# Peptides against a protein of PDB entry 3ESW, part 21

Target 1, 322 residues: chain A of PDB entry 3ESW
Amino acid sequence: NNIDFDSIAKMLLIKYKDFILSKFKKAAPVENIRFQNLVHTNQFAQGVLGQSQHLCTVYDNPSWHSIVLETLDLDLIYKNVDKEFAKDGHAEGENIYTDYLVKELLRYFKQDFFKWCNKPDCNHCGQNTSENMTPLGSQGPNGEESKFNCGTVEIYKCNRCGNITRFPRYNDPIKLLETRKGRCGEWCNLFTLILKSFGLDVRYVWNREDHVWCEYFSNFLNRWVHVDSCEQSFDQPYIYSINWNKKMSYCIAFGKDGVVDVSKRYILQNELPRDQIKEEDLKFLCQFITKRLRYSLNDDEIYQLACRDEQEQIELIRGKTQ

## One batch from the design tools (peptide; aimed at target 1 F5 D6 L12 L13)

Design b2_p14_1_s3 (made by RFdiffusion4, then SolubleMPNN; from b2_p14_1, 4 letters changed)
Fold by OpenDDE base, seed 1:
Structure b2_p14_1_s3 (fold): chain B 322 residues (1-322), chain A 14 residues (1-14)
Amino acid sequence: as target 1 above (322 residues)
Amino acid sequence: SNEELVKKLLEKLK
């Protein structure tokens, strides 16, 4: 009675795959009702849904990817990546090359490409004049600014020349390739697009306490990696809770393939009350949106992503990113 | 992962 263990194994794997796939089937009517009720009754849930409708899809634009790649100094970037890879990467295999690429993109973006703008320079007085700028408030965009998804324009007066300088808060990342300046929102927006333009798996992380950053899925590390363009930071999820001593309640990651509560990765101490939504409802919401984002994927893609999700959940429970 | 666990269990059954 040679039990064909290989046959049994294959059957078990098939049944397991089917079980996993069953979780990603079209939502039952009861789940749809629960979802609708949640997003209509809970403001935080509405916010998460609204963000997902934008952030999960906006960066998947091939035209934008081409414009980004044409704008960046790719020769410099790849020269630097190749140089660092040649030093240390050969022993670790080809998958580590992408980590070097992301690290170089962080360097390039912060050092060579983009600028932090707390206050704009005076348009009349020129460079390094931001110290002379007094905020007058904010207003709506003009006709030109409105072309670039601008919701708010900050207005500044120069104390030296008396002229007004406008600082439009553009949400169009292509416009940011021209302006080359902003705060955490503009930095994260454009940097997310940059990473996506290299064909990387990227998530936009929203923190309720007024910060945003990225996550990149490293094939070398086989996990999601913290990436903050403002800080030129790679794999330092602790910087907010520990280094900044920041108090936080929610960190939500938005990607093309899912929405995930990643709070456990970043909120290591000084946790604020999570009172905006029930934990069970947040979990349901993220899973429901994730299911919808995956409806067009084939069974193998769904299964692979589900396996990745499981590993991430295990990581988040174990705190292994330390 | 459960998949890895299943694979390991299958290897032990071998």
Scores: peptide ipSAE 0.025, ipTM 0.628, DockQ to the pose 0.100
OpenDDE base, seeds 2, 3, 4, 5: peptide ipSAE 0.017, 0.022, 0.022, 0.012; ipTM 0.538, 0.592, 0.599, 0.497; seed 3 fails the geometry check

Design b2_p14_1_s4 (made by RFdiffusion4, then SolubleMPNN; from b2_p14_1, 7 letters changed)
Fold by OpenDDE base, seed 4:
Structure b2_p14_1_s4 (fold): chain B 322 residues (1-322), chain A 14 residues (1-14)
Amino acid sequence: as target 1 above (322 residues)
Amino acid sequence: SNKDLVEELLKKLS
């Protein structure tokens, strides 16, 4: 009897879809209790939750997207994208165009738009005076700085004129469109918003060891792609562990559709102890938050995302970018 | 193949 594998496959696909969908139903009381206990007893878990409450949703602001698109030199950006795209002989409408767009946005952002700020310029002496600046410490924001989600202000004294210059660490990405300067935090924050403003699937990646970057979901590559605005880096997840020889313990990706431990993508050597949370508890936490983020999605969206998640987990286990 | 898919799905559903 020839086994009708086509019929069986169709039947099992339906069952599998139903099975997947069942996992994304409202959390059972026991799961809620576990979650509550975890976030109340584990500081790392509380931190991940707190970050998820902001980073997973803050960039999905249509008003911000409009402001970004109005602020960027779109003519220059698309001119450069089109030029490089045409040079490589691609046809219009290919999914690879978005990869070219992200690469140009990386170039544009680093070369033309945003500035790295180790130390601010002196407000009195003007441009290129950062060499004269001595750090005095950090303080809370003033009344004006507080309007732009500023948690900390770095204080500098000019060795030349003696004046104080404030470097507010703004978390409002719209304010960063004005200031156009910062460190990895400001770079990643604004660049995440920029990518989102082009309608891209983007995650914010937090590394416990004081770095942050993005991931972009490439429809061409059919995977999450490392994107670091500070480094003008596209698809170079090894840069931290290998090139920088950076020691790391956790990399957590935050997106509108989920929270994912992506440590295996980036921590290739020099792994620090993962002692902040039990691995099973971290897995549970990320899944639980992800489940909550998907509560409003339809069954087809949930299923498609679950398929994407599965593929990513396979990638992360294999340690090979597909 | 559909056979491979069936085997994979059976593993996922078990």
Scores: peptide ipSAE 0.204, ipTM 0.877, DockQ to the pose 0.909
OpenDDE base, seeds 1, 2, 3, 5: peptide ipSAE 0.021, 0.008, 0.022, 0.018; ipTM 0.575, 0.493, 0.591, 0.530

Design b2_p14_2 (made by RFdiffusion4)
Pose (drawn by RFdiffusion4):
Structure b2_p14_2 (pose): chain A 322 residues (1-322), chain P 14 residues (1-14); non-standard residues A184 YCM
Amino acid sequence: as target 1 above (322 residues)
Amino acid sequence: SSEEIVKELEEKLN
C-alpha cells in the first residue's frame, strides 16, 4: 500500500472549495438574530457596524476616482515612480512597480500635496501665523460648508487682528482635494481614496485609541501592507506600538471585500485590555459583515477572497509573513 | 509535501 497522497491531496482541495462556497452563502435567519441582537447588546459592535457602512463601499466611486486623478500631478508621480524603478526594481519586477507607486504617492501626498493643521492660519493675517489664534470652541456648519458633509466647525480668534478663521471638519474627500489640509482623520480619508483611485486594493484601518490609516495589498509581497500617510510610512506596523510607544487595544480594517480584525499586526506590546466585546462575538461580527459584503460575488471570487483571508489569519495568528 | 497538504486540509475540514 504505497498510499497515494497526490490523489488524496488533489481530492480535498476539491472538498474544501465546497466547504468554503457553503460558508459564504445564505444568511440563514438563525445567525441573523445573533447579529441584529449583538448590535444591541454591545456598542463596540454598533461601532464597527456603523463604520462598515460609512467605509467599505464609499471609496469605490468612479466619479471621485476620476476627479482625484485629474487633480493629482500624475506626470510628476509617475516620473518619480519610473525614476526609482530605474535604479533597479528587484530581480523580479513582479508587480513591484505597484509598490514603488504606493511609496511615491506617500511622498507626493506629504512632501507636496496635503498639509497638517493643528490650529489654522489666520485668514486675514499672513500664512505662517497660527500660534496667535485662541479657539472659541466648535459649532455647526454654515450653509456653504454644510454641503461637504461637515459636522463640526472649529472657530478661532486671531489676537493680532480680531478676525475669526474657521476650520470646518469635512468628510467629503473631494472637498479635501481643495482645502488640502487637516489632521489623521482627513489625511486618511483622502489618502484611502487616492489609493483606490489607482485601482489598488485598499483598506481603512481604525484604532480605537484615536488613529487611522491604510492597508494596501502588495501583489509583490502577496500580503497586506501597512500604509500611513501622515508618517509617510510604508511597511512599518510596529511604528505605533513600539516607536511611538502608544498603548492600543483593538484595530479593525474596513474595505469593499470585508472587515477584519488586524489588531495582531499592530498591537505588539503595550497591549491594553481588550474589554469591549466577547472575542467570540467580534469574530462572528466581522464574518457576518464580510459574508454580507459578498452576496453578489461569484464562486471564483468568493473562494479566491476567502483564501487571502485565510493566508492573513495564519500571518496574524503566527508572528510573521509567509 | 502532499502528505502535509492532506493533514492541513483534513484539519480545515474538521

Design b2_p14_2_s1 (made by RFdiffusion4, then SolubleMPNN; from b2_p14_2, 7 letters changed; failed a check: too like the target's own chain)
Amino acid sequence: NNDDLVKELLEKLK

Design b2_p14_2_s2 (made by RFdiffusion4, then SolubleMPNN; from b2_p14_2, 5 letters changed)
Fold by OpenDDE base, seed 3:
Structure b2_p14_2_s2 (fold): chain B 322 residues (1-322), chain A 14 residues (1-14)
Amino acid sequence: as target 1 above (322 residues)
Amino acid sequence: SNEELVKKLLEKLS
């Protein structure tokens, strides 16, 4: 009996597809109850849910994408991408070009476009006066600042002229296109939007230990790639744990198609206690939110994303990010 | 894709 291995293979693939698709069907009542109980009883879970409601969808705004593309020096960007692609880019297609684009966007953003702001310059004394600035604390936004999703305003006094300078912490990324300054939050927020504006698959990575960065899905590398705009870093997930010797507990990635615990990619040493939620509950939470984000997708889209998810999980287990 | 992975696995089993 010649076992038709090809027929068996096809049958197994069909069954596997059906199995995967079955996981993305509407949540059972028991899953909904578990989810509701989890987010009502666990503060960390509530935080992840709250972040997902914003971060998973906010950047999918075509109007914002247009504004971004109109604001950036696209001629310079593409000139530089083309130049680097011509040097090192094998004619091997459109996929590698996107990696060059992201690398140039990192360069452009850090070197030409956005500024780090530990302390603001004095509004009266002008540029390079941040050294003269004394923090007075933080306050709520005024009426104008409130228009741009400002949660807090840092207040500084100039030691030279005595004037007060306000540093509003804007969460509106369109306002950040104007202000062009901030800390890791502002950097990551605007840079996430920038990457999205080029039609890329992008995730916002939240670290519990007060850092944030991006991931983009490289079609060339066929994986999620670490991207930190503050560091002009591409595919260097080790920089936090190794180079900074940073202690971390959780890294959660938020994208339009899912929420994923990516801690294993970034927490290579000095792991802090993961005591905010049970691992099984965190896994359930991320899967449940991901499932909800995919409710409008067709079976083929769901299957393709599920295949991508599985490859990522394999990568994270194997530590193959290097 | 997992399909390609399964195909590759099957090719290895073959």
Scores: peptide ipSAE 0.018, ipTM 0.542, DockQ to the pose 0.104
OpenDDE base, seeds 1, 2, 4, 5: peptide ipSAE 0.018, 0.017, 0.018, 0.012; ipTM 0.568, 0.502, 0.516, 0.495; seed 1 fails the geometry check

Design b2_p14_2_s3 (made by RFdiffusion4, then SolubleMPNN; from b2_p14_2, 6 letters changed)
Fold by OpenDDE base, seed 2:
Structure b2_p14_2_s3 (fold): chain B 322 residues (1-322), chain A 14 residues (1-14)
Amino acid sequence: as target 1 above (322 residues)
Amino acid sequence: NNEQLVKELLEKLK
């Protein structure tokens, strides 16, 4: 009885694919009811849903990608990437080139392109005058600021000239290409768009404890890689918990293909109570949103993404991929 | 990777 192991393998793979695909079929009525009840009764769930409606889709704008690529010094960027790739990349294959690109984009963004703004410079006194600025509070946007998805404007008075300077917190990343300044929110927002403009798989990571960063899917490393534009950091998920000794409760990643609780990647110590939602409900919520984001994908795309999801879950459980 | 894993597992069963 020559057991055709290859035939059995193929049959098992087909059945496994069908099983995986069955999980991504249209949600059952009971799941829809559970979802609606959860987002209406749990504020954290409502917040995650609200963020997903924006962050999962906003960066998939071809017009914005073109504007980004027209704004960046691509000649400088690729010159630097090619230089670093020529040293070490040839031995590792072509897939590592993208890792070099992301590292250069981190350098370029922090060193050459964008500025950290703790306090704005005085609009009247000019550059390097932020030390003279006293915060007066925050207010709503004016008519001009409102054109650029501005929720809040920080108001500062110059101690030297007495003039008022407005620091609008723009959420329009195209406006940030002009202003070229901000805090972690503006940095992460624009940098997420920049990475997307190069055709990369990128997620926006929201931390409940007032920080945000990116993840990039490295084809070379075959995993999601931590990317923080503020820190010029690549593959250093430990920096928050260990280096900063930051206390954290939740890290949620938002991408076009899914919403994932990535807390286990970043919360290595000093974990705060996870009391905002039941763990089972959070898992359900993320899976439900992810399923919804994938409804238009074909069976092959769904299967490939599901395989990637399982690999990530294994990584997050093992804690050892460093 | 799962296809490769299944193939590898089946090769080990051979």
Scores: peptide ipSAE 0.023, ipTM 0.532, DockQ to the pose 0.098
OpenDDE base, seeds 1, 3, 4, 5: peptide ipSAE 0.017, 0.021, 0.019, 0.016; ipTM 0.559, 0.544, 0.574, 0.511

Design b2_p14_2_s4 (made by RFdiffusion4, then SolubleMPNN; from b2_p14_2, 6 letters changed)
Fold by OpenDDE base, seed 3:
Structure b2_p14_2_s4 (fold): chain B 322 residues (1-322), chain A 14 residues (1-14)
Amino acid sequence: as target 1 above (322 residues)
Amino acid sequence: SNEDLVKKLLEKLS
């Protein structure tokens, strides 16, 4: 009896796909109750949900993508990408070009486009006057600043001229294309949009210990790759725990297709207590939000994303960022 | 992909 192994293989693949798809079906009433109870009783869970409602969808704006692409020096960017690709780009596949693009975008953003703003320059004294600025505190936005999704304005007094300079913390990434300055929040916000504008799969990573960065899905590496615009860093998830000796408890990635606890990728040492939520509840929460984000996707899209999720989970367990 | 893994497993079982 010649066992038709090919037929068996096909049947197993079908059954496996069906099994995977079954996990992404509409949540049962019991799961909805668990979710509602969790977000109402746990502040951390409520925070994750609140962030997901914004960060998972805000960057999927075609009008913003157009504005970004019109604002960037695309000729320079692609010239540099092509140049670097020509040097090292062996035929290991067309997908490596995107890694070069992300690396150039990191360079371009940090070196040519955006500025770190620890303190603003004095509006009266002009450039390179930030050394003369004394923080007076923070206040709410004025009527003009409020137009650009500004929650907080930092106030500075110039020690030289005595004038007040306002540093609004804009959350509108389109306004950041104009201002071209900020801290980790503004950097990550605009850079996430920039990466999205090139059609990349991007996640916003929130760290509870006051840092934020990106991940992009490299088709070449077939994994999520750490990207920090502030550091011009590509695939260096260790920089926080090892290089900075940063203590961290949670790193949560927010993308259009899911919310994922990526703490294991970045917290390599100096782990702070994970006491904000039970591990099983955090896992449930992320899975539940992820399922909701995928409700409109077809079975093939759900299956491909589920396969990606499983690969990521294996990576995170093995600690092998190769 | 898991599909590739399943295929590889099936190839080994074969």
Scores: peptide ipSAE 0.020, ipTM 0.559, DockQ to the pose 0.105
OpenDDE base, seeds 1, 2, 4, 5: peptide ipSAE 0.020, 0.018, 0.019, 0.018; ipTM 0.562, 0.506, 0.524, 0.510; seed 1 fails the geometry check

Design b2_p14_3_s2 (made by RFdiffusion4, then SolubleMPNN; its pose is not in this set)
Fold by OpenDDE base, seed 3:
Structure b2_p14_3_s2 (fold): chain B 322 residues (1-322), chain A 14 residues (1-14)
Amino acid sequence: as target 1 above (322 residues)
Amino acid sequence: SEEAKKLVEELLKK
């Protein structure tokens, strides 16, 4: 009996596709009950859900993309990309061009566009006066600051002139295009929007231990790539655990097509206890939110994304980014 | 996925 191995292979591929697609059908009543119970009983799960409701959708705003592209020096950016691309002997139209674009955007953002603000300059004394600033604490936003999704305002007194300077912590990334300053939160927020404005697949990575960064899906590398605007870092996921010796427990990536626990990419040593949620419940939560984000996609889109997700999970298990 | 296809192809070759 000549076993038609080709026919069997085709049938297995069809069954596999159908099996994958079956996972992305509408949630069963039991899954909805499990989800509701989890987010009502576990504070970490509630936090992940709350973040997903904002971070997975907020950057998909075409009007914001236009404002970003009008604000950036695109001529300078593309000139620099083209220069470095040509210097390395690449031909026009290669998929690697996007990696050069992201690297230039990292350079441009850190060196030419945005500033780190540990303490603000004195509004009265002018530039380079942050050394004279004493923190007085934090306040709620005033009526003007509240227009730009401001959660808190840090208050500083100038030791030289005695005047008060306000440093509002804006969450509106369009306001950040004007202010051009902040800490890791403001940097990552605006830089995520910048990358999205170029039509890139981008995720916002939240670390429980008070840091945030991006991931970009490189079509050339065919994987998610670590991107930190604060560090001008491309594909260096080890910088936190190894270079900074940072202790971490959770890294969660938020994108338009899914929520993924990416802790294994970044937590290489000094792992803190993962005691906020059961691992199986976190896995369920991320899968459930991801499934919900994909409800409007067709079977081919769902299948392609599921294949990408599977490759990422294999990568994360094997530690191939090392 | 191309990898699932390869895995199936490898499983069928065994």
Scores: peptide ipSAE 0.010, ipTM 0.452, DockQ to the pose 0.147
OpenDDE base, seeds 1, 2, 4, 5: peptide ipSAE 0.009, 0.005, 0.008, 0.005; ipTM 0.470, 0.437, 0.425, 0.386

Design b2_p14_3_s3 (made by RFdiffusion4, then SolubleMPNN; its pose is not in this set)
Fold by OpenDDE base, seed 4:
Structure b2_p14_3_s3 (fold): chain B 322 residues (1-322), chain A 14 residues (1-14)
Amino acid sequence: as target 1 above (322 residues)
Amino acid sequence: SEEAKKLVEKLLEK
């Protein structure tokens, strides 16, 4: 009996596809109950859910993409991308061009476009007066600041003139195109939108230990790539654990197609206790949210994303063994 | 994925 191995392989692939697709069907009643109980009883789970409700969808706004592209110096950006791409001897049409684009966007954003704000300048004394600023605390937004999704306003007093300067922490990325300043939150927020505006596949990574960054899916590298706008960093996931010696417990990636625990990519040493949620419950939560985000996708899209997810999980497992 | 195909092919060769 000549075993038609090709027929068996095709049959196994079909069955595998069906099996994968079955995982993304509507949640069973028991899964819904588990999810509801988890998000009602676990504060970390509530936080992850709340973040997913915003971060997974907010950047998929065509009107915002247009505003971003109109605001950036696209001529400068593409000129620099083309120059570096050609310098390295790449031909047009290579998937690596998007990696050059992201690298230039990192450069442009940090060097030409956006500013780090430890302390604001004094509104009265003018530029380069941040050294004279004393923090007084934080308060809620005023009526004008509230128009731009401001959650908190940092208050500073000038030691020279005594005037109060407000530093609103805007969450509206369109307002950040105007203000062009902030800390890791504002940087990551606007930079995530910028990358999305170029049609890139991007995730927002939240770290519990007060940092945030992006991941970009490189078609050239065929994986998620670490991207930190604050650091002008591309594919350097080790910078936090190794270079900064940062202690971390959780890194969660939020994208349009899913929520993923990416802690294994970034937490290489100095791991803090992961005591906020059971590992099984976190895995369940991320899978459940991911499943919900994919409900409107077709079977082929679901299958392709599931294959990508499996590859990422393999990568994340292997990275701990190096 | 071509890798999944290769993996299935490799599993079938065993």
Scores: peptide ipSAE 0.013, ipTM 0.449, DockQ to the pose 0.150
OpenDDE base, seeds 1, 2, 3, 5: peptide ipSAE 0.012, 0.006, 0.000, 0.015; ipTM 0.513, 0.488, 0.352, 0.540; seed 5 fails the geometry check

Design b2_p14_3_s4 (made by RFdiffusion4, then SolubleMPNN; its pose is not in this set)
Fold by OpenDDE base, seed 1:
Structure b2_p14_3_s4 (fold): chain B 322 residues (1-322), chain A 14 residues (1-14)
Amino acid sequence: as target 1 above (322 residues)
Amino acid sequence: SEEAKKLVEQLLKK
């Protein structure tokens, strides 16, 4: 009996696909109960859920993408990308173009577009007066500031003229296109929207130890790539643990298609205690949220994303993020 | 696993 190996292989592929797809079926009642109990009893789990409800969907706004593309100097950006691509890109193939685009967007954003604001300039004295500013504390937004998703306003007094300057911490990324200044939160928020506006697969990475950055899925490298707009950094996940010697406990990535614990990519040394949640419960939580985000996708989309997830998990286990 | 998938895909190419 000639074993039809081709038929067996096809059957095995079907069975494998069905097995993968079975993991993304609607949650059983027991899983829903576990999820509800976890979110209601664990503050860290509640925080991850709350962040996912915002960060996984807020950047998928076509009207915002249009406003971003109308605001950026696209002619300058593409001129610089084309120039760098012409040097090396022909040898590496067309997929590398998006890596050059992200690198130029990092340059453009940091050098030409956005400003780091440790302290604001005095509204009365003008530019380069931040050295004269004394923090008085923080307060809630006024009626105008509240229109732009502002939770906190930092208050400063000018030592030279005595006037008060307000620094609203806006969470509306469209308002950030106007103000063009902030700290890591404002930088990462607007830069995430910018990358999304170019049609890229992007995740927002939250670190519990008060930093935030992006990940971009490179089709050339076939993996998630570290992107930090504050640092103009591309594919340098080690900068926090090694260069900064930063102590960290959790790094969670939030994207339209999933929530992933990416701590292993960034926490290479100086790991803080992971005591906020059980590892099994965090894994369950991220998988449960990811499953919900994928409920509207077709079987082929689910399967492709599941294959990507598996490759990422293998990468994270092997420590081959660089 | 993606490795298992690749193995099966290799079997289909034979």
Scores: peptide ipSAE 0.009, ipTM 0.468, DockQ to the pose 0.142
OpenDDE base, seeds 2, 3, 4, 5: peptide ipSAE 0.008, 0.006, 0.007, 0.008; ipTM 0.476, 0.430, 0.401, 0.400

Design b2_p14_4 (made by RFdiffusion4)
Pose (drawn by RFdiffusion4):
Structure b2_p14_4 (pose): chain A 322 residues (1-322), chain P 14 residues (1-14); non-standard residues A184 YCM
Amino acid sequence: as target 1 above (322 residues)
Amino acid sequence: SSEDLVKELEEKLD
């Protein structure tokens, strides 16, 4: 009995596909209550649910993608990307070009395109002039800035001239293309959209302890890659936990294809208690949403995606890539 | 290789 593994191996891969295609089916009402209910037991759940709604579908918008592309200096971007491909892009330029592009976009965005704003400059006094602004709080948007999905307008008084500069906080990333300034918040909103506009596979990563950033899929490294525009950073998920020494509890990724707990990629010391939601319930929550996010996908898509997800679980469950 | 793959797939299906 030379036991045939190649037979048994080829078989199973077949059986596994059925198991997978079954998993991403229906929404049998049984687990539906578990969902509609959990979202009332727990707000961390409503939190994730709400954000999944604002953040997964939103950046897939051709109208926007095109405006961003019109607006960005593609000649410049692609020239530099090409210049860096020139100084030899790995023996296998095997979709490595895509990585060089993301890196250059980070540079352009930071060094060139968008600017940070703690307190705003005075609108009437010069440009370099923010530390003579004392804030008078926040308030609602006026008529004009109400168009751009704004909730809060921080207002400031200039002690040198008396005029009041205002700093609306927008969510319409197309508006940010114009204003070209802000904090992680909008830096990240626009940068996610920018990444999506090159047709890249992109995600919005949310840290409960007030920071947001991106994840991009590198076909060259065939895994998700951490991208943080504010820090012009490429593959440095440790940056928060170690370099900054920031204490963190949860990290959640949002995208067209799903919602995934990516904590393990980032919270690699200074771990805070994860005391917000039964870990079993969180797994369920993401799965249900990811499943819901895929009803209209076909079998080949449902499967290829589920494998990428699995590849990721092993990466996180373990301590490494591959 | 094939033996390890069979074991991994069986674990996934269980």

Design b2_p14_4_s3 (made by RFdiffusion4, then SolubleMPNN; from b2_p14_4, 5 letters changed)
Fold by OpenDDE base, seed 4:
Structure b2_p14_4_s3 (fold): chain B 322 residues (1-322), chain A 14 residues (1-14)
Amino acid sequence: as target 1 above (322 residues)
Amino acid sequence: NNEALVKELLEKLS
């Protein structure tokens, strides 16, 4: 009996696809109840949900993408990308070009475009006066600041002139194109939008221990790549745990297609207690949110994303982050 | 690619 292995292969693939697709069907009532109970009873879960409602979708704004592309020096960026790409002897059309683009965007953003703001300059004394600034605390936004999704305003007094300078922590990335300054939050927020504006697959990574960065899906590397705009870092997930000796408990990635616990990519040592949620509940939560984000996708899209998810999970389990 | 893996596995079974 010549086993038609090709026929069996096709049947297995169909059944496997059906199995995968079955996981992404509308949540059963019991799953909805579990989800609702989890987000109502666990503050960390509620926080992850709240972040997902914003971070998973906010950057998918074509109007914002246009504004970004109009604001950046695209001629400089592409000139530099093309120069480095050609220097390394790559042919046009290779998937690696996007990696060069992201690396140049990191350079451009840190060196030419955006500024780190530990303390603001004095509004009265002008540039390079941050050394004279004393923090007085934080307050709510005023009426103007509130227009730009500002949750907190840091208040500083100038030791030289005595004037008050406000440093609004804007969450509107379009406002950040104007202000061109901030800390890790502003950097990551705007840089995430910038990467999205180039049509890239990007996730926002939230670390519980007060840092944030991006991941970019490299078609060349066929994986999610660590990207930190503050550090001008590409594919260096170890920098926090090893170079900074940072202690961390959770790293959660938020993208249009899902929410993923990426802690294993970044927490290589000095792991803090993961006591905010049960591991099984976190896994359930991320899967549930991911499932919701994919409800409008077709079966082929769902299947392709599921395959990507499986590869990522294998990567995260194997600890093969070099 | 799970499809490639399935194909490879099937090729090894053939």
Scores: peptide ipSAE 0.019, ipTM 0.513, DockQ to the pose 0.105
OpenDDE base, seeds 1, 2, 3, 5: peptide ipSAE 0.016, 0.015, 0.015, 0.017; ipTM 0.542, 0.509, 0.499, 0.501

